Peptides against a protein of PDB entry 6B9H. Designs and how they scored, part 36

Target 1, 151 residues: chain A of PDB entry 6B9H
Amino acid sequence: AELCESLLTWIQTFNVDAPCQTVEDLTNGVVMAQVLQKIDPAYFDENWLNRIKTEVGDNWRLKISNLKKILKGILDYNHEILGQQINDFTLPDVNLIGEHSDAAELGRMLQLILGCAVNCEQKQEYIQAIMMMEESVQHVVMTAIQELMSK

## One batch from the design tools (peptide; aimed at target 1 Q124 M142 I145 Q146)

Design b2_p24_7_s4 (made by RFdiffusion4, then SolubleMPNN; from b2_p24_7, 11 letters changed)
Fold by OpenDDE base, seed 3:
Structure b2_p24_7_s4 (fold): chain B 151 residues (1-151), chain A 24 residues (1-24)
Amino acid sequence: as target 1 above (151 residues)
Amino acid sequence: SSMEEMARQFEKLTGVPAEEILAG
């Protein structure tokens, strides 16, 4: 999916420790958790990160478990810290991500993380980073933000 | 310019001034 591929490119700019070259690399949630920690290390602290299982392999049940924790973290962050700036009208199906590596649903998950980045304390830095990305990626990212923050 | 328009869109969505975005 176009959304997923563009946001994968965006995720790669965070330079996290976990492999993040393919859609499959993101399905266990480890990359996403590490990205969230970079976005707000005070909220997504080491204790929170340690709840995400790293040695998951191809166990889709464990992937789904991780993804559920991450989704909950994002939603809680939006409610508790961001002041509900993100519109949760369509939540990703983490079962499809974990079991089938569904790119469309993964794109929605990454979109929520994007919402966290452009609303967090360091939002100016993340916006500036997006401004330096390839134009086609910028367009997809902007559209994704507009969708999340529309009222 | 296209870049200026993009910055203005971000300003509208996030409140970060377009001038500050472009200065980065």
Scores: peptide ipSAE 0.652, ipTM 0.945, DockQ to the pose 0.911
OpenDDE base, seeds 1, 2, 4, 5: peptide ipSAE 0.637, 0.642, 0.637, 0.640; ipTM 0.941, 0.943, 0.942, 0.942

Design b2_p24_8 (made by RFdiffusion4)
Pose (drawn by RFdiffusion4):
Structure b2_p24_8 (pose): chain A 151 residues (1-151), chain P 24 residues (1-24)
Amino acid sequence: as target 1 above (151 residues)
Amino acid sequence: EEEEEEAEEKKEETEEFFEELLEE
């Protein structure tokens, strides 16, 4: 905890098309997919993004379907591009995100996305950008990175 | 005073972490 909201501020720095003001705004997976495309458009391309349904509303089943596709993408990226540098022993429970808007599980998904950003080809720029954020957010990001990079 | 010293130490450690992370 103290992970979901700090990482929400970090997500907001991407200025993606979908709304990203609240925890609920993240529960359908669209903002997370758009951020992944910004992190690595060569991997999270248009063909990949097309699989993420927009205009989900309160349909938690579709939220879960989207989130499973996002998580599948992150794990594949970790394996195929990042050489398993992101710790994936504990997977976020995407069913709880969709059924209960569980912010803790959402924080875990956002941590995996942060892991992608700090290990991608543009990791230098992403780290430099974090260094400009509020100190409270940087500290939480530091803790999240320590966890996700450890073995 | 103790709270200020602890906030300074936390800031320095966070900055050093990100400097080292950026060197990688």

Design b2_p24_8_s1 (made by RFdiffusion4, then SolubleMPNN; from b2_p24_8, 13 letters changed)
Fold by OpenDDE base, seed 4:
Structure b2_p24_8_s1 (fold): chain B 151 residues (1-151), chain A 24 residues (1-24)
Amino acid sequence: as target 1 above (151 residues)
Amino acid sequence: MLEELLRKAREEETREFFKELLSK
């Protein structure tokens, strides 16, 4: 999916420790958790990160477990810190991500993380970083942000 | 010609979106 591909490129700019070259690399949630910690290390602290299992392999049940924790973290962050600035009426199906590596649903998951980045304390820095990306990627990111902030 | 204009318009729209987002 175009959304997933563009947001994968965006995720790669965080230079996290976990492999993040393919859609499959993101399905266990480890990359996403590390990205969230970079976005707000005070909220997504080491204790939170330690609840995400890192050695999951191809176990889709463990992937789903991680993804559920991450989704919960994002939603809580949106409510508690961001003041519900993200429209989450269409939540990603983490089962499809974990079991089938569904790119469309993964895209929606990454879209929520994008919402965290462009609304967090360091939002100016993340927005500026996006503006340095390839234009076609920026356009997709723009559309994703617009969808999140629309009522 | 039209395709070029549309491409440039999209690029400008995207650029202006993020500039405006930065101003908030």
Scores: peptide ipSAE 0.679, ipTM 0.931, DockQ to the pose 0.977
OpenDDE base, seeds 1, 2, 3, 5: peptide ipSAE 0.678, 0.677, 0.677, 0.676; ipTM 0.931, 0.930, 0.931, 0.930

Design b2_p24_8_s2 (made by RFdiffusion4, then SolubleMPNN; from b2_p24_8, 13 letters changed)
Fold by OpenDDE base, seed 1:
Structure b2_p24_8_s2 (fold): chain B 151 residues (1-151), chain A 24 residues (1-24)
Amino acid sequence: as target 1 above (151 residues)
Amino acid sequence: DAVRRERERRRKETREFFEELLSQ
């Protein structure tokens, strides 16, 4: 999916410790959790991050468990910190991500993380970083942001 | 050509979008 491809490229700019080169690399949620911690380390603190299990391997149940925690974290962050600025009308199906590595649903998950980045305290820096990416990626990211902020 | 013009349009559109977003 184009959305997932572009947002994977965006995720790679965070230079997290976990491998983040492929769609499969993201399905266990570890990369996403580390990215969220970079976005807002006060909210997604070490205690929160420690709830995300590492060494998941191919266990889809553990993947789904991690992804559910991450999704909950994003939604709570939106409610408690961002003031409901993220459109959650269509939430990603974390079961499809964990069990089948569904790129479309993963794209939706990454889109929610994008929403956190462009609305957080350091949103200016993240927006400026996006403006340095390839135009084709910027266009997809723009569309994704517009969808999140639409009423 | 049309392809070049479309790329230029997209570049302008995205730049303006993010600049506007930065102003908020």
Scores: peptide ipSAE 0.685, ipTM 0.937, DockQ to the pose 0.858
OpenDDE base, seeds 2, 3, 4, 5: peptide ipSAE 0.685, 0.683, 0.684, 0.683; ipTM 0.937, 0.936, 0.936, 0.936

Design b2_p24_8_s3 (made by RFdiffusion4, then SolubleMPNN; from b2_p24_8, 14 letters changed)
Fold by OpenDDE base, seed 4:
Structure b2_p24_8_s3 (fold): chain B 151 residues (1-151), chain A 24 residues (1-24)
Amino acid sequence: as target 1 above (151 residues)
Amino acid sequence: SLAELLEELRRKETREFFERLLSL
């Protein structure tokens, strides 16, 4: 819960077009997809983004479908672009996110996105932005990054 | 107080972590 709450606050700094005020807002993957496009628009290009359905409502099956695509994108990005700089030893359960809005699993998904941000071409800018957030949020973000780098 | 000291140490740890991260 703490991880998800802090990373939700972090996600909000991207000012994406999709609503991103609650955990539920993130469960369809649209916000996450838009954030990833901001992180690396050359990789997460318009063609990639267009594979994410934007009008899913409460359809948890469509949410899960989106989340699976996003997770694959993150893992492929880590392998193809970042050179395995982040650890995906514990993958988020996208079924729990889509069907139950599981905050813990959502937190792990956002943690992977955090890994993309702090290792991408614009890593310096994203790190500096994190340093401007509330200290309590920074601390959680730090621990999340440490977990990605430690194993 | 001890509590204040621990909070200060936590803040310092966090700041130094990101400063180190920026240097990589």
Scores: peptide ipSAE 0.680, ipTM 0.931, DockQ to the pose 0.947
OpenDDE base, seeds 1, 2, 3, 5: peptide ipSAE 0.678, 0.678, 0.679, 0.679; ipTM 0.931, 0.931, 0.931, 0.931

Design b2_p24_8_s4 (made by RFdiffusion4, then SolubleMPNN; from b2_p24_8, 12 letters changed)
Fold by OpenDDE base, seed 1:
Structure b2_p24_8_s4 (fold): chain B 151 residues (1-151), chain A 24 residues (1-24)
Amino acid sequence: as target 1 above (151 residues)
Amino acid sequence: SAEEELREKLREETRQFFLELLSQ
């Protein structure tokens, strides 16, 4: 999916420790958790990050467990910190991500993380970083943000 | 060409979107 491909490129700009080159690299949630910590380390602190299992392998049950925690974290962050500025009516199916590496649903998850980045305390820096990306990626990111913020 | 015009239009729309977002 174009959304997933573009947002994967965006995720790679965070330079997290976990491998983040392929769609499957993201399915265990570890990269996403590390990205969220970079976005807001006060909220997604070490205690929160420690709840995400890092040694998952191909255990899809553990993947789904991690992804559910991450999704909950995103939704809580949206409610408690961002004041519900993003649309969470269409939630990603974390079961499809964990069990089948569904790129479309993964794209939806990354879109929610994008919503966190462009609304967090350092949103200006993240927006400026997006403006330095390839034009095709910027356009997809723009569309994704518009969808999130459209009520 | 029409294709070049479309690319330029999309480029400008994207630029303006993020500039507006930065102004908020």
Scores: peptide ipSAE 0.664, ipTM 0.925, DockQ to the pose 0.973
OpenDDE base, seeds 2, 3, 4, 5: peptide ipSAE 0.661, 0.660, 0.660, 0.662; ipTM 0.924, 0.923, 0.924, 0.925

## One batch from the design tools (peptide; aimed at target 1 I127 M142 I145)

Design b2_p25_1 (made by RFdiffusion4)
Pose (drawn by RFdiffusion4):
Structure b2_p25_1 (pose): chain A 151 residues (1-151), chain P 25 residues (1-25)
Amino acid sequence: as target 1 above (151 residues)
Amino acid sequence: AEEEEETTEMKEEFNTMLEEIEEEK
C-alpha cells in the first residue's frame, strides 16, 4: 500500500486519452493499455491495443477480460524484450481488480507497468522524469523499483 | 537554499539506488 496512489500520479504524467483521475478509472484496463503503447509503441502497437475494449462501463467481466490481455502483454514483454528483469513471482489478481476495484492489486499491476518503463529503451527519459516528481512520490517509486528489480 | 539542498540530496539517493541495481545485474 501507498503504491497504488503514487503510481496513479505517475500514470497521470503520460496524459493518455482515457480518463485517469480515480482508482476506478484504471479498473477497465484502457489507461494501462494506452500507457504501455506510450512506453513501447513498437511492441504495444495498434494491433495490440485494438484487442482492448473501450466503453466497458460497469461490466466487470469485460474489465477482467481487458486486464488479462494487459497482464499477458506485460508478461510477454518481460520475457521477450526485457529478459525477465521484472520480478513476476506474484501476479496481480486481475479478478479482484474487476470485481472489487481492489486498489492493492491495481497497485501491483501499475508496478509492473513502471517496471516496463524503467527497463525499456527509453528508460533514461522515464527515470529523469520521475526525478522531477514530488519527493513523496519518488520515494514510493524507489521502493517499487527495488522490489520489482530484485530477484 | 534549503529546498535546493533537499532536492539535490533526493536526486543523489535515487541515482545511488539505481546504480546499486545496475551493479547487481

Design b2_p25_1_s1 (made by RFdiffusion4, then SolubleMPNN; from b2_p25_1, 13 letters changed)
Fold by OpenDDE base, seed 2:
Structure b2_p25_1_s1 (fold): chain B 151 residues (1-151), chain A 25 residues (1-25)
Amino acid sequence: as target 1 above (151 residues)
Amino acid sequence: SSAEERRKKLQEEFLKLLEEIEEKK
């Protein structure tokens, strides 16, 4: 999916420790968890990150478990820290991400992380980084932000 | 060029989006 592909490119700018070159690399949630920690290390602290299993392999049940924790973290962050700036969104189906590597649903998950980045304390830094992205990728990312903020 | 104009327009739209985000906090 176009959304997932563009947001994967965006995710790669974080330079996290976990491999993040393919859609499959994101399905275990480890990259997403590390990105969230970079976005707000006070909220997504080491104790939170340690709840995400890193030795997952191809175990889709463990992937789903991680993804559920991450989604909960995002939703709680939106409610507790962002003041519900992300509203009326369709929740990604983490089962489809974990079991089938569904790119469309993964795109929705990454879109929520994007919403966290552009509403967090350091949002100006992330917005500026997006402004420097390649035009076609930037367009998709901006559209994704507009969708989140229009509600 | 047309490509430069398109990119400029995109940047202007992003600045407007930034302003909207700031208004909502």
Scores: peptide ipSAE 0.087, ipTM 0.681, DockQ to the pose 0.689
OpenDDE base, seeds 1, 3, 4, 5: peptide ipSAE 0.081, 0.082, 0.074, 0.077; ipTM 0.672, 0.676, 0.667, 0.672

Design b2_p25_1_s2 (made by RFdiffusion4, then SolubleMPNN; from b2_p25_1, 13 letters changed)
Fold by OpenDDE base, seed 1:
Structure b2_p25_1_s2 (fold): chain B 151 residues (1-151), chain A 25 residues (1-25)
Amino acid sequence: as target 1 above (151 residues)
Amino acid sequence: MEEEERREKLRQEFLKLLEEIEKQK
């Protein structure tokens, strides 16, 4: 999916420790968790990150478990810190991500993370970083942001 | 010219979006 591809490129700009070159690399949630910690380390602190299992391999059950924790973290962050600015009417199906590496659903998951970045305390920095990306990626990312903020 | 204009439009859209986000919080 175009959304997933562009947001994967965006995720790669965080330069996290976990491999993040392919869609499959993101399905265990480890990259996403590390990105969230960079977005807001006070909320997604080391204690939170340690709840995400890093040794899941190809076990889709463990992937789904991680993804559920991450999704919960994002939703809690949106409600507790961001003041419910992210429109979450289209939540990703983490089962499809974990079991089938569904790119469309993964794109929705990454979109929620994007929402966290552009609404956090350092949102201006993340928006400026997006403005420095390739135009094709910028367009998709900007559209994704607009969708999240629309009511 | 067309590419520059398109790039400027995208830039303006981001700036507008940033302002809207900052206004909401």
Scores: peptide ipSAE 0.085, ipTM 0.657, DockQ to the pose 0.410
OpenDDE base, seeds 2, 3, 4, 5: peptide ipSAE 0.075, 0.072, 0.084, 0.080; ipTM 0.646, 0.647, 0.660, 0.651

Design b2_p25_1_s3 (made by RFdiffusion4, then SolubleMPNN; from b2_p25_1, 13 letters changed)
Fold by OpenDDE base, seed 5:
Structure b2_p25_1_s3 (fold): chain B 151 residues (1-151), chain A 25 residues (1-25)
Amino acid sequence: as target 1 above (151 residues)
Amino acid sequence: MEEEKRRKELQEKFLKALQEIEEKK
């Protein structure tokens, strides 16, 4: 999916420790958790990150478990810290991500993380970084933000 | 020129979204 591919490129700019070269690399949630910690380390602290299993392999049950925790973290962050700025009209299906590596649903998950980045305390840094991205990727990212912030 | 027009239109939409973020802060 175009959304997933472009947001994967965006995710790669965070330079996290976990491998993040392919869509499959994101399905266990480890990269996403590390990205969230970079976005707001006070909220997504070490205690929160330690709840995410790192040695998952191809175990889709463990992937789903991680993804559920991450999704909950994002939603709680939106309500407790961001003041409900992200429109969560359509939540990603983490079962499809974990079990089938569904790119469309993964794209929706990454879009929520994008929403966290452009609403966090350091939002201006992430916004400026997006403004400097390659045109084709920037187009998708900007469209994704517009969708999240729509009334 | 059509490509430039489309790009500017997208940027305008993006700026509006960012303004909404700032106003709701």
Scores: peptide ipSAE 0.110, ipTM 0.692, DockQ to the pose 0.209
OpenDDE base, seeds 1, 2, 3, 4: peptide ipSAE 0.072, 0.102, 0.059, 0.096; ipTM 0.664, 0.697, 0.652, 0.689

Design b2_p25_1_s4 (made by RFdiffusion4, then SolubleMPNN; from b2_p25_1, 10 letters changed)
Fold by OpenDDE base, seed 5:
Structure b2_p25_1_s4 (fold): chain B 151 residues (1-151), chain A 25 residues (1-25)
Amino acid sequence: as target 1 above (151 residues)
Amino acid sequence: MEEEERRKKLREEFLEMLEEIEKEK
């Protein structure tokens, strides 16, 4: 999916420790968790990160477990820190991500993380980074933000 | 010139959207 590919490119700018070159690399949630920690290390601290299993392999059940924890973390962050600025009416299906590497649902998950970045305390840094992205990718990212913030 | 104007328009739309985010914060 176009959304997933563009947001994968965006995720790669974080330079996390976990491999993040392919869609499959994101399905276990480890990259997502590390990105969230970079976005807000006070909220997504080491205790939170330690709840995410790192040695998952191809075990889709463990992937789904990680993804559920991450989704909950994002929703809690939106409520407790961001003040419900993200429209989460349609949530990603983490089962499809973990079991089938569904790119469309993965795109929705990454979109929620994008919402965290552009609403967090250091949002201006992430906004500036987005403004410097390649034009075609930037367009998709901007559209994704608009969708999240729409009433 | 058309490409430059297109980029300018896109940038303006993005800035307007970001301003809305700041207002809601």
Scores: peptide ipSAE 0.171, ipTM 0.727, DockQ to the pose 0.484
OpenDDE base, seeds 1, 2, 3, 4: peptide ipSAE 0.140, 0.165, 0.161, 0.170; ipTM 0.712, 0.724, 0.718, 0.726

Design b2_p25_2 (made by RFdiffusion4)
Pose (drawn by RFdiffusion4):
Structure b2_p25_2 (pose): chain A 151 residues (1-151), chain P 25 residues (1-25)
Amino acid sequence: as target 1 above (151 residues)
Amino acid sequence: SAQEEQRDSILESIQESIDTKRAES
C-alpha cells in the first residue's frame, strides 16, 4: 500500500487519451494499455492495442478480459525483451481488480508497468522524469523499483 | 550483479536528486 496512488500520479505523467483521474478509471485496462504503448510502441503496437476493448463501463467481466490481455503482454515483454528482469513471482489478481476495484492489486499491476518503463530502451528518460516528481512519490517509486528488480 | 548495479544506480540517482533539492531549499 501507498503504491497504487503514487503510481497513479506517475501514470498521469503520460497523458494518455483515456481518463486517469481515479482508481476506478484504471480498472478497465485501457489507460494501462495506452501507457504501455507509450513505453514501447515497437512492442505494444497498434495491433496489440486493438485487442483492448474501450467503452467497458461497469462490465467487470470485460474489465477482467482486458486486464488479462494487459498482464499477458507485460509478462511476454518481460520474457522476450527484458530478459526477465522484472520480478513476477506474485502476479496481480486481475479478477479482484475487476470485481472489487482492489487498489492493492491495481498497485501491483502499475508496479509491473513501472518495471517496464525503467527497463525499456527509454529507461534513462523515464528515470529522469521520475527524478522531477514530488519527493513523496519518488520514495514510493524507489521502493517499488527495489522490489521489482530484486530476485 | 549487473542487474543489482543497475538497480542501485537508479535508486542512488533518485536519492541524490532528492538530497540536492533539499540542500537548495

Design b2_p25_2_s1 (made by RFdiffusion4, then SolubleMPNN; from b2_p25_2, 14 letters changed)
Fold by OpenDDE base, seed 1:
Order: C-alpha cells, then sequence, then structure tokens
Structure b2_p25_2_s1 (fold): chain B 151 residues (1-151), chain A 25 residues (1-25)
C-alpha cells in the first residue's frame, strides 16, 4: 500500500531504537510507541511506554494488545492535548494489523500518528522534516494530512 | 475555519518545498 510504504519511510526518520525496516517490524506496535514518545514525551512518558510489551515475537495476540493500547493513547492524546484537531477519521483495524500484518490498516494507524506529529507542540519541527523528504513521500503525506484533518 | 487554515498552511509549506526542489534540479 502506497500510504503504508510512504509513512513507513516517514517513521524511519525518527530513528527509534526498535527495528523499523519493514511493515512487519511495525506490527507489534513497539516502533509506534517509541515514535509517540518522541512526539510528546510528557504525555507518552516512560510509565505509558512501559505498558507496551517489547518481547512480543510473532504472538499476534500480544501484538493486538499493544496496538489497542497505542490506539487508545492516540485517541486520548487527541482529546486531552490536541483539542480534537483530528476528527471524523476511520479507525484502523488493529486485529488485521496484529494477526495479518495488513498494510492498509497499518497505514491508517501511522496516519493517526502523523496527525499527532503535525498538531503537537513541536509540530513545526515535524513539518520541516516532511519538507525535506523525497517528493513521492511528500505527496502521500500531504494527501494523508488532508484526509485526516478534513471535516 | 482555523483548522482548515492550518491544514492549508501545512500543505502550502510542503508544496513550496517540492517546487523549490524541482527548480534546483
Amino acid sequence: as target 1 above (151 residues)
Amino acid sequence: SEQEQYTQSIIDSIQQAIEERRRLS
């Protein structure tokens, strides 16, 4: 999926500790959790991050558990911190991500994280980072932002 | 709305970067 591949490239710019080379690497949620902590370490603090299990392997039940926590964190962050700037969006199916590594649904999850980045306190920093990315990625990111922020 | 204006500002910034890169290529 174009959305997932482009946002994977975007996620890689965060240089998190967890492996993030493939779609499969993102399915356990560990990379996404570390990215969210970089976006807002005051909100996604160590206590929050410690709720995400890191030794998941190929256990799809544990993947789904992590992904549900991350999705909840994003939704709560949108409500409590972002002032509901992200609205009227289609929720990703975390079951399909965890069990089947569904790239389309993973793309939707990463799109929510993109929404957090462009609305957080350091939003200008992340916008600048996007401005330096390859053009094909920039186009997908632009479309993703438009879709997510549209009413 | 303010949200729409902010969104457009992001899009304009990225689009400007794209055009600048094209100009320099």
Scores: peptide ipSAE 0.506, ipTM 0.892, DockQ to the pose 0.875
OpenDDE base, seeds 2, 3, 4, 5: peptide ipSAE 0.481, 0.483, 0.486, 0.427; ipTM 0.884, 0.885, 0.886, 0.865

Design b2_p25_2_s2 (made by RFdiffusion4, then SolubleMPNN; from b2_p25_2, 17 letters changed)
Fold by OpenDDE base, seed 5:
Structure b2_p25_2_s2 (fold): chain B 151 residues (1-151), chain A 25 residues (1-25)
Amino acid sequence: as target 1 above (151 residues)
Amino acid sequence: SSQEEYTQQIIDNIQKALEERRKLR
């Protein structure tokens, strides 16, 4: 999916330790968890990160478990820290991500993380980083932000 | 909220910049 591919490129700008070159690399949630920690290390602290299993392999059950924790973390972050600034819309199906590597649903999950970045304390820094991306990627990322912030 | 308005302003600025870039290409 176009959304997933563009947001994968965006995720790669965080330069996390976990491999993040392919859609499959993101399905276990480890990259996403590390990105969230970079966005707000006070909230997504080491204790939170340690709840995410890193040696998942091809175990889709473990992937789903990680993804559920991450989704919960994002939702809690929006409620407790961001003040529910992201528009309410259909949540990603983490089962499809973990079991089938569904790119469309993964794109929706990454979009939620994008929402965290553009609403966090360091939002200006992340917005400026987006301004430095390739134009075609910027367009998709911007559209995704608009969808999140639309009222 | 004021925070939402600030974020929207940032988004608007990004959109404007993207439009200007397209005109230069």
Scores: peptide ipSAE 0.071, ipTM 0.634, DockQ to the pose 0.589
OpenDDE base, seeds 1, 2, 3, 4: peptide ipSAE 0.051, 0.050, 0.049, 0.043; ipTM 0.616, 0.618, 0.609, 0.605

Design b2_p25_2_s3 (made by RFdiffusion4, then SolubleMPNN; from b2_p25_2, 11 letters changed)
Fold by OpenDDE base, seed 1:
Structure b2_p25_2_s3 (fold): chain B 151 residues (1-151), chain A 25 residues (1-25)
Amino acid sequence: as target 1 above (151 residues)
Amino acid sequence: SAQEEYTKAIIESIQESIKKKQELK
């Protein structure tokens, strides 16, 4: 999916420790958790990150467990910190991500993380980083922001 | 609203960046 591909490129700009070159690399949630910690380390602190299993392998049950924790973290962050700026009308299906590596649903998950980045304390830094990306990626990211922030 | 204005500002910034890059082609 175009959304997932562009947001994967965006995620790669965070330079996290976990491998993040393919869609499959993101399905265990480890990259996403590390990205969220960079976005807001006070909220997504070390205690929170330690709840995410890092050695998952091909265990789709563990993947889904991680993804559920991450999704909950994002939703809680939106309500407690962001003031409900993100529209969560269409939530990603983490079961499809963990069990089937569904790119469309993964794209929705990454879109929520994008919403966190453009509304966090360092929002301006992340917006500036987006402005330096390739045109095709910028267009997709822009559309994704519009969709999340619209009422 | 403040949120609407903020969103508009983000979108306009990205759009401007895209246009500038297109003009360099």
Scores: peptide ipSAE 0.602, ipTM 0.925, DockQ to the pose 0.802
OpenDDE base, seeds 2, 3, 4, 5: peptide ipSAE 0.599, 0.587, 0.601, 0.600; ipTM 0.925, 0.924, 0.924, 0.925

Design b2_p25_2_s4 (made by RFdiffusion4, then SolubleMPNN; from b2_p25_2, 17 letters changed)
Fold by OpenDDE base, seed 1:
Structure b2_p25_2_s4 (fold): chain B 151 residues (1-151), chain A 25 residues (1-25)
Amino acid sequence: as target 1 above (151 residues)
Amino acid sequence: SEREKETQEIIDSIQAAIARRQALR
């Protein structure tokens, strides 16, 4: 999916410790959790990050467990910190991500993380990073942001 | 809201940058 591919490129700009080169690399949620910690380390602190299991292997049940925690964290962050600025009418299906590595659903998950980045306290840092990306990626990211803001 | 305005400014900036690059081609 174009959305997932572009947002994967965006995720790679965070330079997290976990491997993040492929869709499969993101399905266990570890990269996403590390990205969220970078976005807001006060909210997604070490205690929160420690709830995400890092050694899940191919266990799709553990992947789904991690992804559910991450999704909950994002939704709570939107409610408690961002004041519900992000539209959550279409939530990602974490079961499809964990069990089937569904790129479309993963794209929706990454889109929610994008919403956190562009609305967080250090939003300007992430905006600048987006401004330096390839034009085709910028277009997809921009469209994704617009969709999040739509009523 | 203020955050919505800021987000719109981000979108506008990205759109403007894309337009500038396209105009140079």
Scores: peptide ipSAE 0.224, ipTM 0.769, DockQ to the pose 0.711
OpenDDE base, seeds 2, 3, 4, 5: peptide ipSAE 0.223, 0.159, 0.190, 0.178; ipTM 0.769, 0.726, 0.745, 0.745

Design b2_p25_3 (made by RFdiffusion4)
Pose (drawn by RFdiffusion4):
Structure b2_p25_3 (pose): chain A 151 residues (1-151), chain P 25 residues (1-25)
Amino acid sequence: as target 1 above (151 residues)
Amino acid sequence: TEEEEEEEEEKREETKTFFEELLES
């Protein structure tokens, strides 16, 4: 905890098309997919993004379907591009995210996305950008990075 | 108050050093 909201501020720095003001705005997976495309458009390309349904509303089943696709993409990216540098022992429970808007599980998904950003080809720029954020957010990001980079 | 300020300074220094080292890596 204290992970979800700090990482929501970090997500907001991407200025993606979908709304990203609340925890609920993240529960359908669209903002997370758009952020991943910004992190690595060569991997999270348009063909990949097309699989993420928009206009989900309150349909938690579709939220879960989207989130499974997002998590599948992150895990594949970790394996194929990042050499397993992101710790994936504990997977976020995407069913709880969809069924209960569980912010703690959402925080874990956002931590995996942060792992992608700090290990991608543009990791220098993403780290520099974090260094400009509020100190409270930087501290939480520091803790999140320590966890996700440890073995 | 002085002890809280020292703890906040240490926290800022550790966070800053972490991100400098992370950036150099």

